# Peptides against a protein of PDB entry 5JNO: the designs that were tried, part 95

Target 1, 112 residues: chain A of PDB entry 5JNO
Amino acid sequence: MVAKFQPPPEYQLTAAELKQIVDQSLSGGDLACRLLVQLFPELFSDVDFSRGCSACGFAAKRKLESLHLQLIRNYVEVYYPSVKDTAVWQAECLPQLNDFFSRFWAQREMED

## One batch from the design tools (peptide; made by RFdiffusion4, then SolubleMPNN)

Design b1_p25_8_s3 (from b1_p25_8, 15 letters changed)
Fold by OpenDDE base, seed 4:
Structure b1_p25_8_s3 (fold): chain B 112 residues (1-112), chain A 25 residues (1-25)
Amino acid sequence: as target 1 above (112 residues)
Amino acid sequence: SMAALRQQHREELLEEAKAKGEMLD
């Protein structure tokens, strides 16, 4: 069992802040993507690479990590309890998050 | 190209993050 996830203070949303994002969201997956942008704007800044990756030799400073995903899921669950089901999370939110993030950077590469 | 390499790396990171996210369940 994984211990209860506690978000860092800078990522602790108030009820009002979360509601504002929810009010703009059309679905759980959409909410997840909006949370990604709002909580972690640093992930969308210019990417920097350093040596260290075992696969390609580079380590990206801006990457989507499991803790980011877990934090997003915790907030999504507040308004979309069905996401507590891993199958729902994997079908409705994770693909949208990954696609959104991937497409963002793919587009940035094209613009460079 | 370097751009292609960077894109591939990002995709790999996303897949890894996805896998790790699933492990937290």
Scores: peptide ipSAE 0.112, ipTM 0.617, DockQ to the pose 0.033
Fold by OpenDDE base, seed 2:
Structure b1_p25_8_s3 (fold): chain B 112 residues (1-112), chain A 25 residues (1-25)
Amino acid sequence: as target 1 above (112 residues)
Amino acid sequence: SMAALRQQHREELLEEAKAKGEMLD
């Protein structure tokens, strides 16, 4: 029996919270990007959180890690079950996530 | 609530970003 994936408490969304994000989303890929921003705002900060966030204690990193992607995928699957297929996830969501994240920081670097 | 915590986190980030911007001016 495979244990059900349980996100850390800080990344746990209620059904209502998820529904709100879904209502703002145009597609599975768009939903993924919105989840990225909502779940992990620390990934988009120019501020050095060396002392940790006062609210959550997290130190900001500017890298998409496996855990981030897995969490996003789990939530996307609720409304877009097709992403359970790895091929669909890789074609529809991952490219959008990576492009969005990369472009975000590329633009920031040019502004500095 | 978790929603409130996330909002507080976002607000903190915004405040810090503003402070950084002011320092650079």
Scores: peptide ipSAE 0.037, ipTM 0.488, DockQ to the pose 0.052
Fold by OpenDDE base, seed 1:
Structure b1_p25_8_s3 (fold): chain B 112 residues (1-112), chain A 25 residues (1-25)
Amino acid sequence: as target 1 above (112 residues)
Amino acid sequence: SMAALRQQHREELLEEAKAKGEMLD
């Protein structure tokens, strides 16, 4: 049998922690965005941004990787099982995640 | 409106993200 994906210890949420985030969420997509902020604060750090491209500010460390997305999806599925369907995940969660993440860094770039 | 609530919520998330990012700097 294939082993189930398990998050690293630093990204393992307790039921109480996850419930707190869920209680503040309005939808699966909203939950996904909140999980992004809570699980991966390092993706929002100016440290890596300051070391990015001097011309465009691009930094490879400020990218949503497959493991980030998979981990978020696993938690979202607990309360929104419909995202197990890839089409639903791509329609309801991925666009919101990408828009939120892109807008954050676009605003930060404008402030610099 | 729902649109207004979504926009306000988005702004709150952005501020939270900024705060967390600044704490790591």
Scores: peptide ipSAE 0.028, ipTM 0.523, DockQ to the pose 0.894
Fold by OpenDDE base, seed 5:
Structure b1_p25_8_s3 (fold): chain B 112 residues (1-112), chain A 25 residues (1-25)
Amino acid sequence: as target 1 above (112 residues)
Amino acid sequence: SMAALRQQHREELLEEAKAKGEMLD
């Protein structure tokens, strides 16, 4: 048996905190995106913009990682058990997360 | 033009983020 995933203390949500986010969410995918913003605000900061792009001179260093996705999925599963199925997770949540994150940084780069 | 290059870079960022997300999970 594999041990149950336990988030680090800084990313541990209480039932009340999670419920608040769920109440604002329209779907599992929407919930995933809201969790992304709430759990990992550091992924949306401008601090790590650096020179590196050959075209525009800017490089975004913020990336989604497997641990971010795993943590989000675990919380989404509480209210949307269907995402325990990898196929459902990849169809309903993962694309929305990637689109949201990529569009955020794309927009920020265009504004600079 | 610089505008065109910025647009291309935006598209590349979108594709990279999507691909990376799919690979990481």
Scores: peptide ipSAE 0.060, ipTM 0.556, DockQ to the pose 0.037

Design b1_p25_8_s4 (from b1_p25_8, 15 letters changed)
Fold by OpenDDE base, seed 1:
Structure b1_p25_8_s4 (fold): chain B 112 residues (1-112), chain A 25 residues (1-25)
Amino acid sequence: as target 1 above (112 residues)
Amino acid sequence: SMAALREQHEQELLEEAKAKGEMLN
C-alpha cells in the first residue's frame, strides 16, 4: 500500500488557499497551471538556482520535474478526483502544464 | 468568444508568473 503523501511545509496549502485558487480556475488543467505558479515561483525566475548542483543543469531549470508534477497532481485531485487516473492526468493536465511552461519561456526569450 | 476568453485568461496567468519570477531576481 502507498502511504499518504505529505507535502513539504513550504508547499503546504490551507484549504482556504486552495479554494481561492480553484475559484479562479476554469478547468483542471488551468488549476494545475495556477498551482504551478503559486507553488513554484522560482521556476519562473531568471536566477540560476541550479549552479551548485551537479545533478541539476541548465536544462533542469527549464523542465518540470516529476516531484513538482506529483505535488500539483495531489492538489488537483482534491477537486478533480478523476486525475487519480494516470490517463486522465496525462490527457487533461500534463499537456497544459508543459504548454504553459513552454509558452512562458518562449515569451521571455522573445522579449530579450 | 470563449476561445478569446481562455486565451486572455492564460495570458493573465503568464503575466502573474512573470511578476512572481521577477520578484525573485
Scores: peptide ipSAE 0.661, ipTM 0.932, DockQ to the pose 0.941
Fold by OpenDDE base, seed 5:
Structure b1_p25_8_s4 (fold): chain B 112 residues (1-112), chain A 25 residues (1-25)
Amino acid sequence: as target 1 above (112 residues)
Amino acid sequence: SMAALREQHEQELLEEAKAKGEMLN
């Protein structure tokens, strides 16, 4: 038997919370972006989380890590089962996530 | 148009992300 994935408590959404996000979403890719914002607000902060860590860097903060993506995908799959297919995930969600995240920081750079 | 709606939708989400990030600064 394979253990079911369980997100860390800080990233656990109730059915109602997830439904609310889904209701605001236009697509699976949009849902992924909304989940990114809701689950990982720290990724949109200017705070350097790499302080004291030689293995981390400021540039790393502005990258979506595999664990972030996997967690988002797990929630997206609840309402968009097609993303269980890696090809669909890579075509529909990953590009939107990356574009959204890049656009965010591009806008921030213009404000500075 | 649908395109305009999508763009506005994304911009709103970007603003939300900005606000949430700033709360953590």
Scores: peptide ipSAE 0.662, ipTM 0.933, DockQ to the pose 0.949
Fold by OpenDDE base, seed 2:
Structure b1_p25_8_s4 (fold): chain B 112 residues (1-112), chain A 25 residues (1-25)
Amino acid sequence: as target 1 above (112 residues)
Amino acid sequence: SMAALREQHEQELLEEAKAKGEMLN
């Protein structure tokens, strides 16, 4: 049997914390976006994680990775079991996540 | 309206994200 997905300790929400986020949410897609902000505030920072590395020149990328999406989906499923269906997840949550993240950085670009 | 409420939630969340990101700068 496939083992149940468990988030790393730093991304473990208590039932009370999750409920608080859910109480502020209007839909599964809205919940997904709120979880994005709560779990991964570093994705909204201007900090360059490669700053100070003159040798490698590596630059951190601003994108939603599969691990981010999996963690968010895991929590959304608790209150919206229908997102276990990949088609529902892709129709109701992924577009809102991508639009929110894109809108954030588009707004920041306009403020510069 | 529902559309207005959704937009309000979106803007509030964008501001929260901005604040959290700036705190890490």
Scores: peptide ipSAE 0.663, ipTM 0.933, DockQ to the pose 0.974
Fold by OpenDDE base, seed 3:
Structure b1_p25_8_s4 (fold): chain B 112 residues (1-112), chain A 25 residues (1-25)
Amino acid sequence: as target 1 above (112 residues)
Amino acid sequence: SMAALREQHEQELLEEAKAKGEMLN
């Protein structure tokens, strides 16, 4: 028997919630970006956890980690099964995710 | 056009991301 994927509770979406996001999406790549915003709002925060700590050289990583990508991909696969193919995922979703995330911070930089 | 729609769609999502991030600040 193949084990079903179970995301951590904090990243569990109901079927209705996922459907709502899908209904707002124009493509698999767009869905991926919407999931990014919905699941990981902390990635878009300016909060620096090292503020006030001179001993802490911690810099918030403004990168999409493998865990983020895997969770997003798992949800995208529900409605776009083709992304199970790594080549499709890399062509249709990853570039859009990276571009979206990069564009976000580029815009923030321009506003400052 | 589809291109314009996609651009508007993306910009709205960017604004949503900004808002959600600011709520955590």
Scores: peptide ipSAE 0.663, ipTM 0.933, DockQ to the pose 0.967

## One batch from the design tools (peptide; made by RFdiffusion4, then SolubleMPNN)

Design b1_p26_1_s1 (from b1_p26_1, 8 letters changed)
Fold by OpenDDE base, seed 4:
Structure b1_p26_1_s1 (fold): chain B 112 residues (1-112), chain A 26 residues (1-26)
Amino acid sequence: as target 1 above (112 residues)
Amino acid sequence: SAALEAARRRALEVLREMEAERAAAA
């Protein structure tokens, strides 16, 4: 069986923090997008996080990975339990996340 | 960092635009 997902400390939101984001959200999909921005600002940055690091070479990637989506979904489920259904998650949240993320980088590409 | 906050601001601007478009289409 798959163990319960526990977010790393840097991605752990308090109830108050999550509620604040929820209060600004218009829907489950909108909440997902706001969580994306809150939790993973590095996905929207051109900053090379590997600068000065000779050991790890870690750099931000312009890609939504499964772990990002899983973490976001876990938080969305708190206020929108229906997204526990994969079909609902894929219909209501994933398209908005992908559209938002794609639009962001498409717009940035045009500005460069 | 300042750079991350700037990125966050830009991201939220895009999101608000999409929210407005969705509201207008509803």
Scores: peptide ipSAE 0.681, ipTM 0.941, DockQ to the pose 0.885
Fold by OpenDDE base, seed 5:
Structure b1_p26_1_s1 (fold): chain B 112 residues (1-112), chain A 26 residues (1-26)
Amino acid sequence: as target 1 above (112 residues)
Amino acid sequence: SAALEAARRRALEVLREMEAERAAAA
């Protein structure tokens, strides 16, 4: 049997919260990007941050890790079941996530 | 955190710009 993925408490969204993000999204890929911002704001900040311990203060790493992507994909699948297919996930969501994340930091570098 | 919320707002602005560009190019 396949175990159901359960996100850590700090990354748990209620049905209402997820619905709100979905309502603002134009596509599965767009939803993925919005979830990235909602779940991992530390990836878009220059401020040292450590979830669960503000005193620990780890520098934000400008990198999308596999755990980030897995969490996002699990939520996207709720409203876009087609992303259960890895080929669809890699064609529709991953490119948008990477483009968005890269563009964000590219713009920040220009503004600094 | 005010700093994180500011970062979130900036991120969403970038995302909306990209959404607009995709719509215009389609």
Scores: peptide ipSAE 0.681, ipTM 0.941, DockQ to the pose 0.896
Fold by OpenDDE base, seed 2:
Structure b1_p26_1_s1 (fold): chain B 112 residues (1-112), chain A 26 residues (1-26)
Amino acid sequence: as target 1 above (112 residues)
Amino acid sequence: SAALEAARRRALEVLREMEAERAAAA
């Protein structure tokens, strides 16, 4: 028996919070992007998280990791069960996530 | 933090722009 995915406490959304995001979303892909912003605002920040902590050496990377995508997908599935199909996830959500994330940083790069 | 919230606001602005573009192309 496979254990059900459980988000880490810091990324746990209530039903009300998720519904609010869904109500603002136009599609599963759009919902995925909004979840990305809601759950991982640090991915859109220029803040050096290693500042003041030389020992940890942690620096936020500007990339979407598998854990980010998995968590987002699990929330999207609540309202768009079709994304349980990997082909649907790859056709509807991943391209929008990548385009959004890339466009964000491309714009920021041009402004610098 | 304030910095993270600012980042979130900026991200949502970009997202809304993309949503508008998709709507215009539909």
Scores: peptide ipSAE 0.682, ipTM 0.942, DockQ to the pose 0.883
Fold by OpenDDE base, seed 1:
Structure b1_p26_1_s1 (fold): chain B 112 residues (1-112), chain A 26 residues (1-26)
Amino acid sequence: as target 1 above (112 residues)
Amino acid sequence: SAALEAARRRALEVLREMEAERAAAA
C-alpha cells in the first residue's frame, strides 16, 4: 500500500484557518500562492536560520521544493478538486506559484 | 517571529499587486 501524503504537524491547517485563506483567494492559483505565504514564510525572509537550527547549520534556500508544492496542492484540492489532475495543476497553479515567487525576489533585488 | 511576519506582509503586498494586474487584464 502507498501511504497518503500527510503534512507534518507544524504545517497542519485547521478547517477555520484554511477557510480564512480561501475567503481571501480569487482562484485556485491565487489560493496556492496565499498558502505558500502562510505555510512557508521563511522562503520570503532574508534572515538566516529563520527556520531550523543554528547549531546544526540549517539554512533555508530561495527555492520551491517538491515537498512544498505537494503540501500546497493537498490543501488546494479541498476547494478545487480539479487540481487532482496533474495537467490542471501544471496549467493553473504551478505557473502562478512560480511567477509569484520569482517576482517577489526580483522585486527585492531591484529595491534599495 | 517579528522577522517572519514582516516577510509575510511583504509577500502579500506583492501578491495583491499581481491580483490587481490580473483583474485589470480580465
Scores: peptide ipSAE 0.682, ipTM 0.942, DockQ to the pose 0.876; fails the geometry check

Design b1_p26_1_s2 (from b1_p26_1, 10 letters changed)
Fold by OpenDDE base, seed 1:
Structure b1_p26_1_s2 (fold): chain B 112 residues (1-112), chain A 26 residues (1-26)
Amino acid sequence: as target 1 above (112 residues)
Amino acid sequence: SAALEAARQRALEVLDQMLAERQAAA
């Protein structure tokens, strides 16, 4: 059986919070990246972290996990319904997320 | 958390750079 994905309380955005991020975004891919930063700032930190979310489980450092991507996609769909199509999600959003996340850590390695 | 906020700001700077490059290449 497949249960409908429900964001944990700590990752539940209000309509106002989501709109603020959307207003700063130029595309669905941009929105996805901004959501990544807003929801999961710990993925961009060198500081060890621990979150007691039973639904999320243990978060791997410097990795975009399926739960991260699914949560981001759910919010992107609100303003870009076309990403409900997996092909659109994979063409418009996933490449942006991966490029952004990889670029971030690549730059950090060069600066150190 | 000051550390998390600093991380968020750094991430947004990288994102803005990436977006600027894409616009320049278009």
Scores: peptide ipSAE 0.679, ipTM 0.939, DockQ to the pose 0.900; fails the geometry check
Fold by OpenDDE base, seed 2:
Structure b1_p26_1_s2 (fold): chain B 112 residues (1-112), chain A 26 residues (1-26)
Amino acid sequence: as target 1 above (112 residues)
Amino acid sequence: SAALEAARQRALEVLDQMLAERQAAA
């Protein structure tokens, strides 16, 4: 049997926390982006970070890594089960995540 | 930290702007 994914303790959301984010979201892609901000605020900061999570490892600065995406996808699936389909995930969520993240840092680079 | 929270707020502002633009274009 395939082991069920379990988020590291530092990235564990309560049902209430997840519900609050969902209530602010209009789509699975929107939810994915909001989860990105909620779970990984360090990816939007110039501040150095170290969480010491053995499961997450080192996160490259200003880079969305596979572990970030997998964790986000697992939470999105709770309210949008259709993203279990890889084609749906790649069509609805990944483009928005990449656009959002790229846009954020592109704007920051222009400000400097 | 305060710095991380500021980053989070900035990120959410960018997200809201992006979503507004998409909605306007649709």
Scores: peptide ipSAE 0.679, ipTM 0.939, DockQ to the pose 0.892
Fold by OpenDDE base, seed 4:
Structure b1_p26_1_s2 (fold): chain B 112 residues (1-112), chain A 26 residues (1-26)
Amino acid sequence: as target 1 above (112 residues)
Amino acid sequence: SAALEAARQRALEVLDQMLAERQAAA
């Protein structure tokens, strides 16, 4: 079995914080995208960001890494348990995350 | 920081636009 994933303190959301995001979300994929913005605002900025968290490891700029996705998935599962199934996660959430993230930076590149 | 918050807001704007487009296409 897989051990329960514990997020670093910097990425620990309270129940109230998570609920607020959920209330703004229309689907699991939407929730995933909103969590991406909430948890990792540095991925949407050119500003260098360091939290000094050894558990986070080295993060590449403008890239969704496995750790980001894992954290998001764990929170999404709270309200959308079906994403525990990898096939569901890959069909419902990952495409939206990738589309959103790619769209964001594609637009920014056109504006620069 | 103000810069990070601005980035967050822009990201949310893009997200809302994307979601609106999906709804319109459905």
Scores: peptide ipSAE 0.679, ipTM 0.939, DockQ to the pose 0.872
Fold by OpenDDE base, seed 5:
Structure b1_p26_1_s2 (fold): chain B 112 residues (1-112), chain A 26 residues (1-26)
Amino acid sequence: as target 1 above (112 residues)
Amino acid sequence: SAALEAARQRALEVLDQMLAERQAAA
């Protein structure tokens, strides 16, 4: 059997929060990017921060990890069930996520 | 955190700009 999606407590979104993000999204790929920002703001900050430990002082890595992508995909599937197909996820969402994330840090480096 | 919120807003600005560019190029 397939296990029900259950994210860690720190990455849980209410139905209202998810709907708000969906209402702002133009596509599944757009939704994925907005979820990235909402769930993992530390990936867009140059301030030392850790989601799991506010006291450790470790700097966040500027890298999208498998866990990040998995959590995002699970939420995207709620409103865009087509991304359950891996081919669709890889064609519609992953490229946009990577482009967005890379673009963000490329711009930040130019501003420094 | 104010710093994290500022980062979030900056990220959203970049995203909106990226989407606008894609629409203009299409």
Scores: peptide ipSAE 0.681, ipTM 0.939, DockQ to the pose 0.870

Design b1_p26_1_s3 (from b1_p26_1, 9 letters changed)
Fold by OpenDDE base, seed 1:
Structure b1_p26_1_s3 (fold): chain B 112 residues (1-112), chain A 26 residues (1-26)
Amino acid sequence: as target 1 above (112 residues)
Amino acid sequence: SAALAEARARAQAVLDEMLAEAAAAA
């Protein structure tokens, strides 16, 4: 049995906020990418937020970790219940998330 | 913060480009 995952308070979206993002989305994969931008802007920053914060610990820069993906998936499931199936999540959402995230940092690397 | 707002804006711009390309290819 797997207990329901509760997001930390800093990553809690209201129903209205989530609906607004959903209304802008054309698919589950699109929604997942929009949630990534909304929830974790620090993953797209040149600033190392883990540095100098002993309480936060060390987090790998420019990496989508399991916790990030789990939080996004939980929100996507609200409007796209089919992603509860791992095969659907891996086919419809994960590739789009990885492509988007990789594309972002590839472009930034070329600009720097 | 301003840094996070800027990061979010850049990320959204890249996402918009990706979505536009996907729409054009469909």
Scores: peptide ipSAE 0.679, ipTM 0.939, DockQ to the pose 0.903
Fold by OpenDDE base, seed 3:
Structure b1_p26_1_s3 (fold): chain B 112 residues (1-112), chain A 26 residues (1-26)
Amino acid sequence: as target 1 above (112 residues)
Amino acid sequence: SAALAEARARAQAVLDEMLAEAAAAA
């Protein structure tokens, strides 16, 4: 058995915080994108942050990495259990996450 | 930090635009 992924303290949400985000979401994909914004604002920053998590050593880059996606998926699963199915995750959440993230930086690139 | 708060706000604005466009296209 594989140990359950545990998010760094900086990326932990309380039940109340998660519920608030869920209440604003219309779908699992929408929830995933909102979680991306709330959990990883550094991925949208014009300022480069080189220091990672002191507890886990995680170093964030300006791209959606496996650990980012895994953490988001863990939260989405709480209210959308169907994303436990990889096919559902890849069809409903990943495309929206990638489109959102790509759109953000494409837009910023055009404005600069 | 203030910088992260601004980044989050910009990201949310883009997301809101995407959602608005999706709703308009539906």
Scores: peptide ipSAE 0.677, ipTM 0.939, DockQ to the pose 0.896
Fold by OpenDDE base, seed 2:
Structure b1_p26_1_s3 (fold): chain B 112 residues (1-112), chain A 26 residues (1-26)
Amino acid sequence: as target 1 above (112 residues)
Amino acid sequence: SAALAEARARAQAVLDEMLAEAAAAA
């Protein structure tokens, strides 16, 4: 059993903020990617950034960690409850997240 | 910070491109 994940304050979206992102999204996978951009801009930066969160344990610079994915999934579930099913999460959201993240850094490598 | 804002903007641009391509292929 795993206790309910509580996002750190710096990653807590208001209902209005989440709704705004949802309104721009066409699917759960789309929403997941938009949440990735909004919640973790540091993952897309060449500069080391820290939000001073000692509890969340985020450390990877160019990798989607389990905590990132868990936090995103928690928000996606609010509007797409089907992603509570791991099979749905792995089929609809994870591939899009990974494709997007990989595409970003592949493109940046060409620009460098 | 300005650096984070720039990173977010770049990420969003890539996402928009990906979504546009998916829409065109559908």
Scores: peptide ipSAE 0.679, ipTM 0.939, DockQ to the pose 0.901
Fold by OpenDDE base, seed 4:
Structure b1_p26_1_s3 (fold): chain B 112 residues (1-112), chain A 26 residues (1-26)
Amino acid sequence: as target 1 above (112 residues)
Amino acid sequence: SAALAEARARAQAVLDEMLAEAAAAA
């Protein structure tokens, strides 16, 4: 059996923290992007960053990896249960996440 | 850290722009 994914302590949100982000969000995709910003600011930084928690494992800088997406999806599901359906996740959240992330770095590359 | 805070702020600004554009196009 595969163990259920457990967020590292550094990425654990309280119910109040999550609700605050939800209150600012207009859709599941919007929520997903806001969670990306909140949970993984290091993905938007030019400075090298590593977490002290061994449970975090390796994550490529400037890349949305499976663990990032899985963690975000887990939180989004709380308020948008429909994203439990992979087709919905891929239609409503993943495109917005990828577009946002790509837009950010494309803009930065032009400024550099 | 200050660097992470700055990164978060820049990311949020880009997101806000994207959301604003989407709203304007709707």
Scores: peptide ipSAE 0.677, ipTM 0.939, DockQ to the pose 0.904

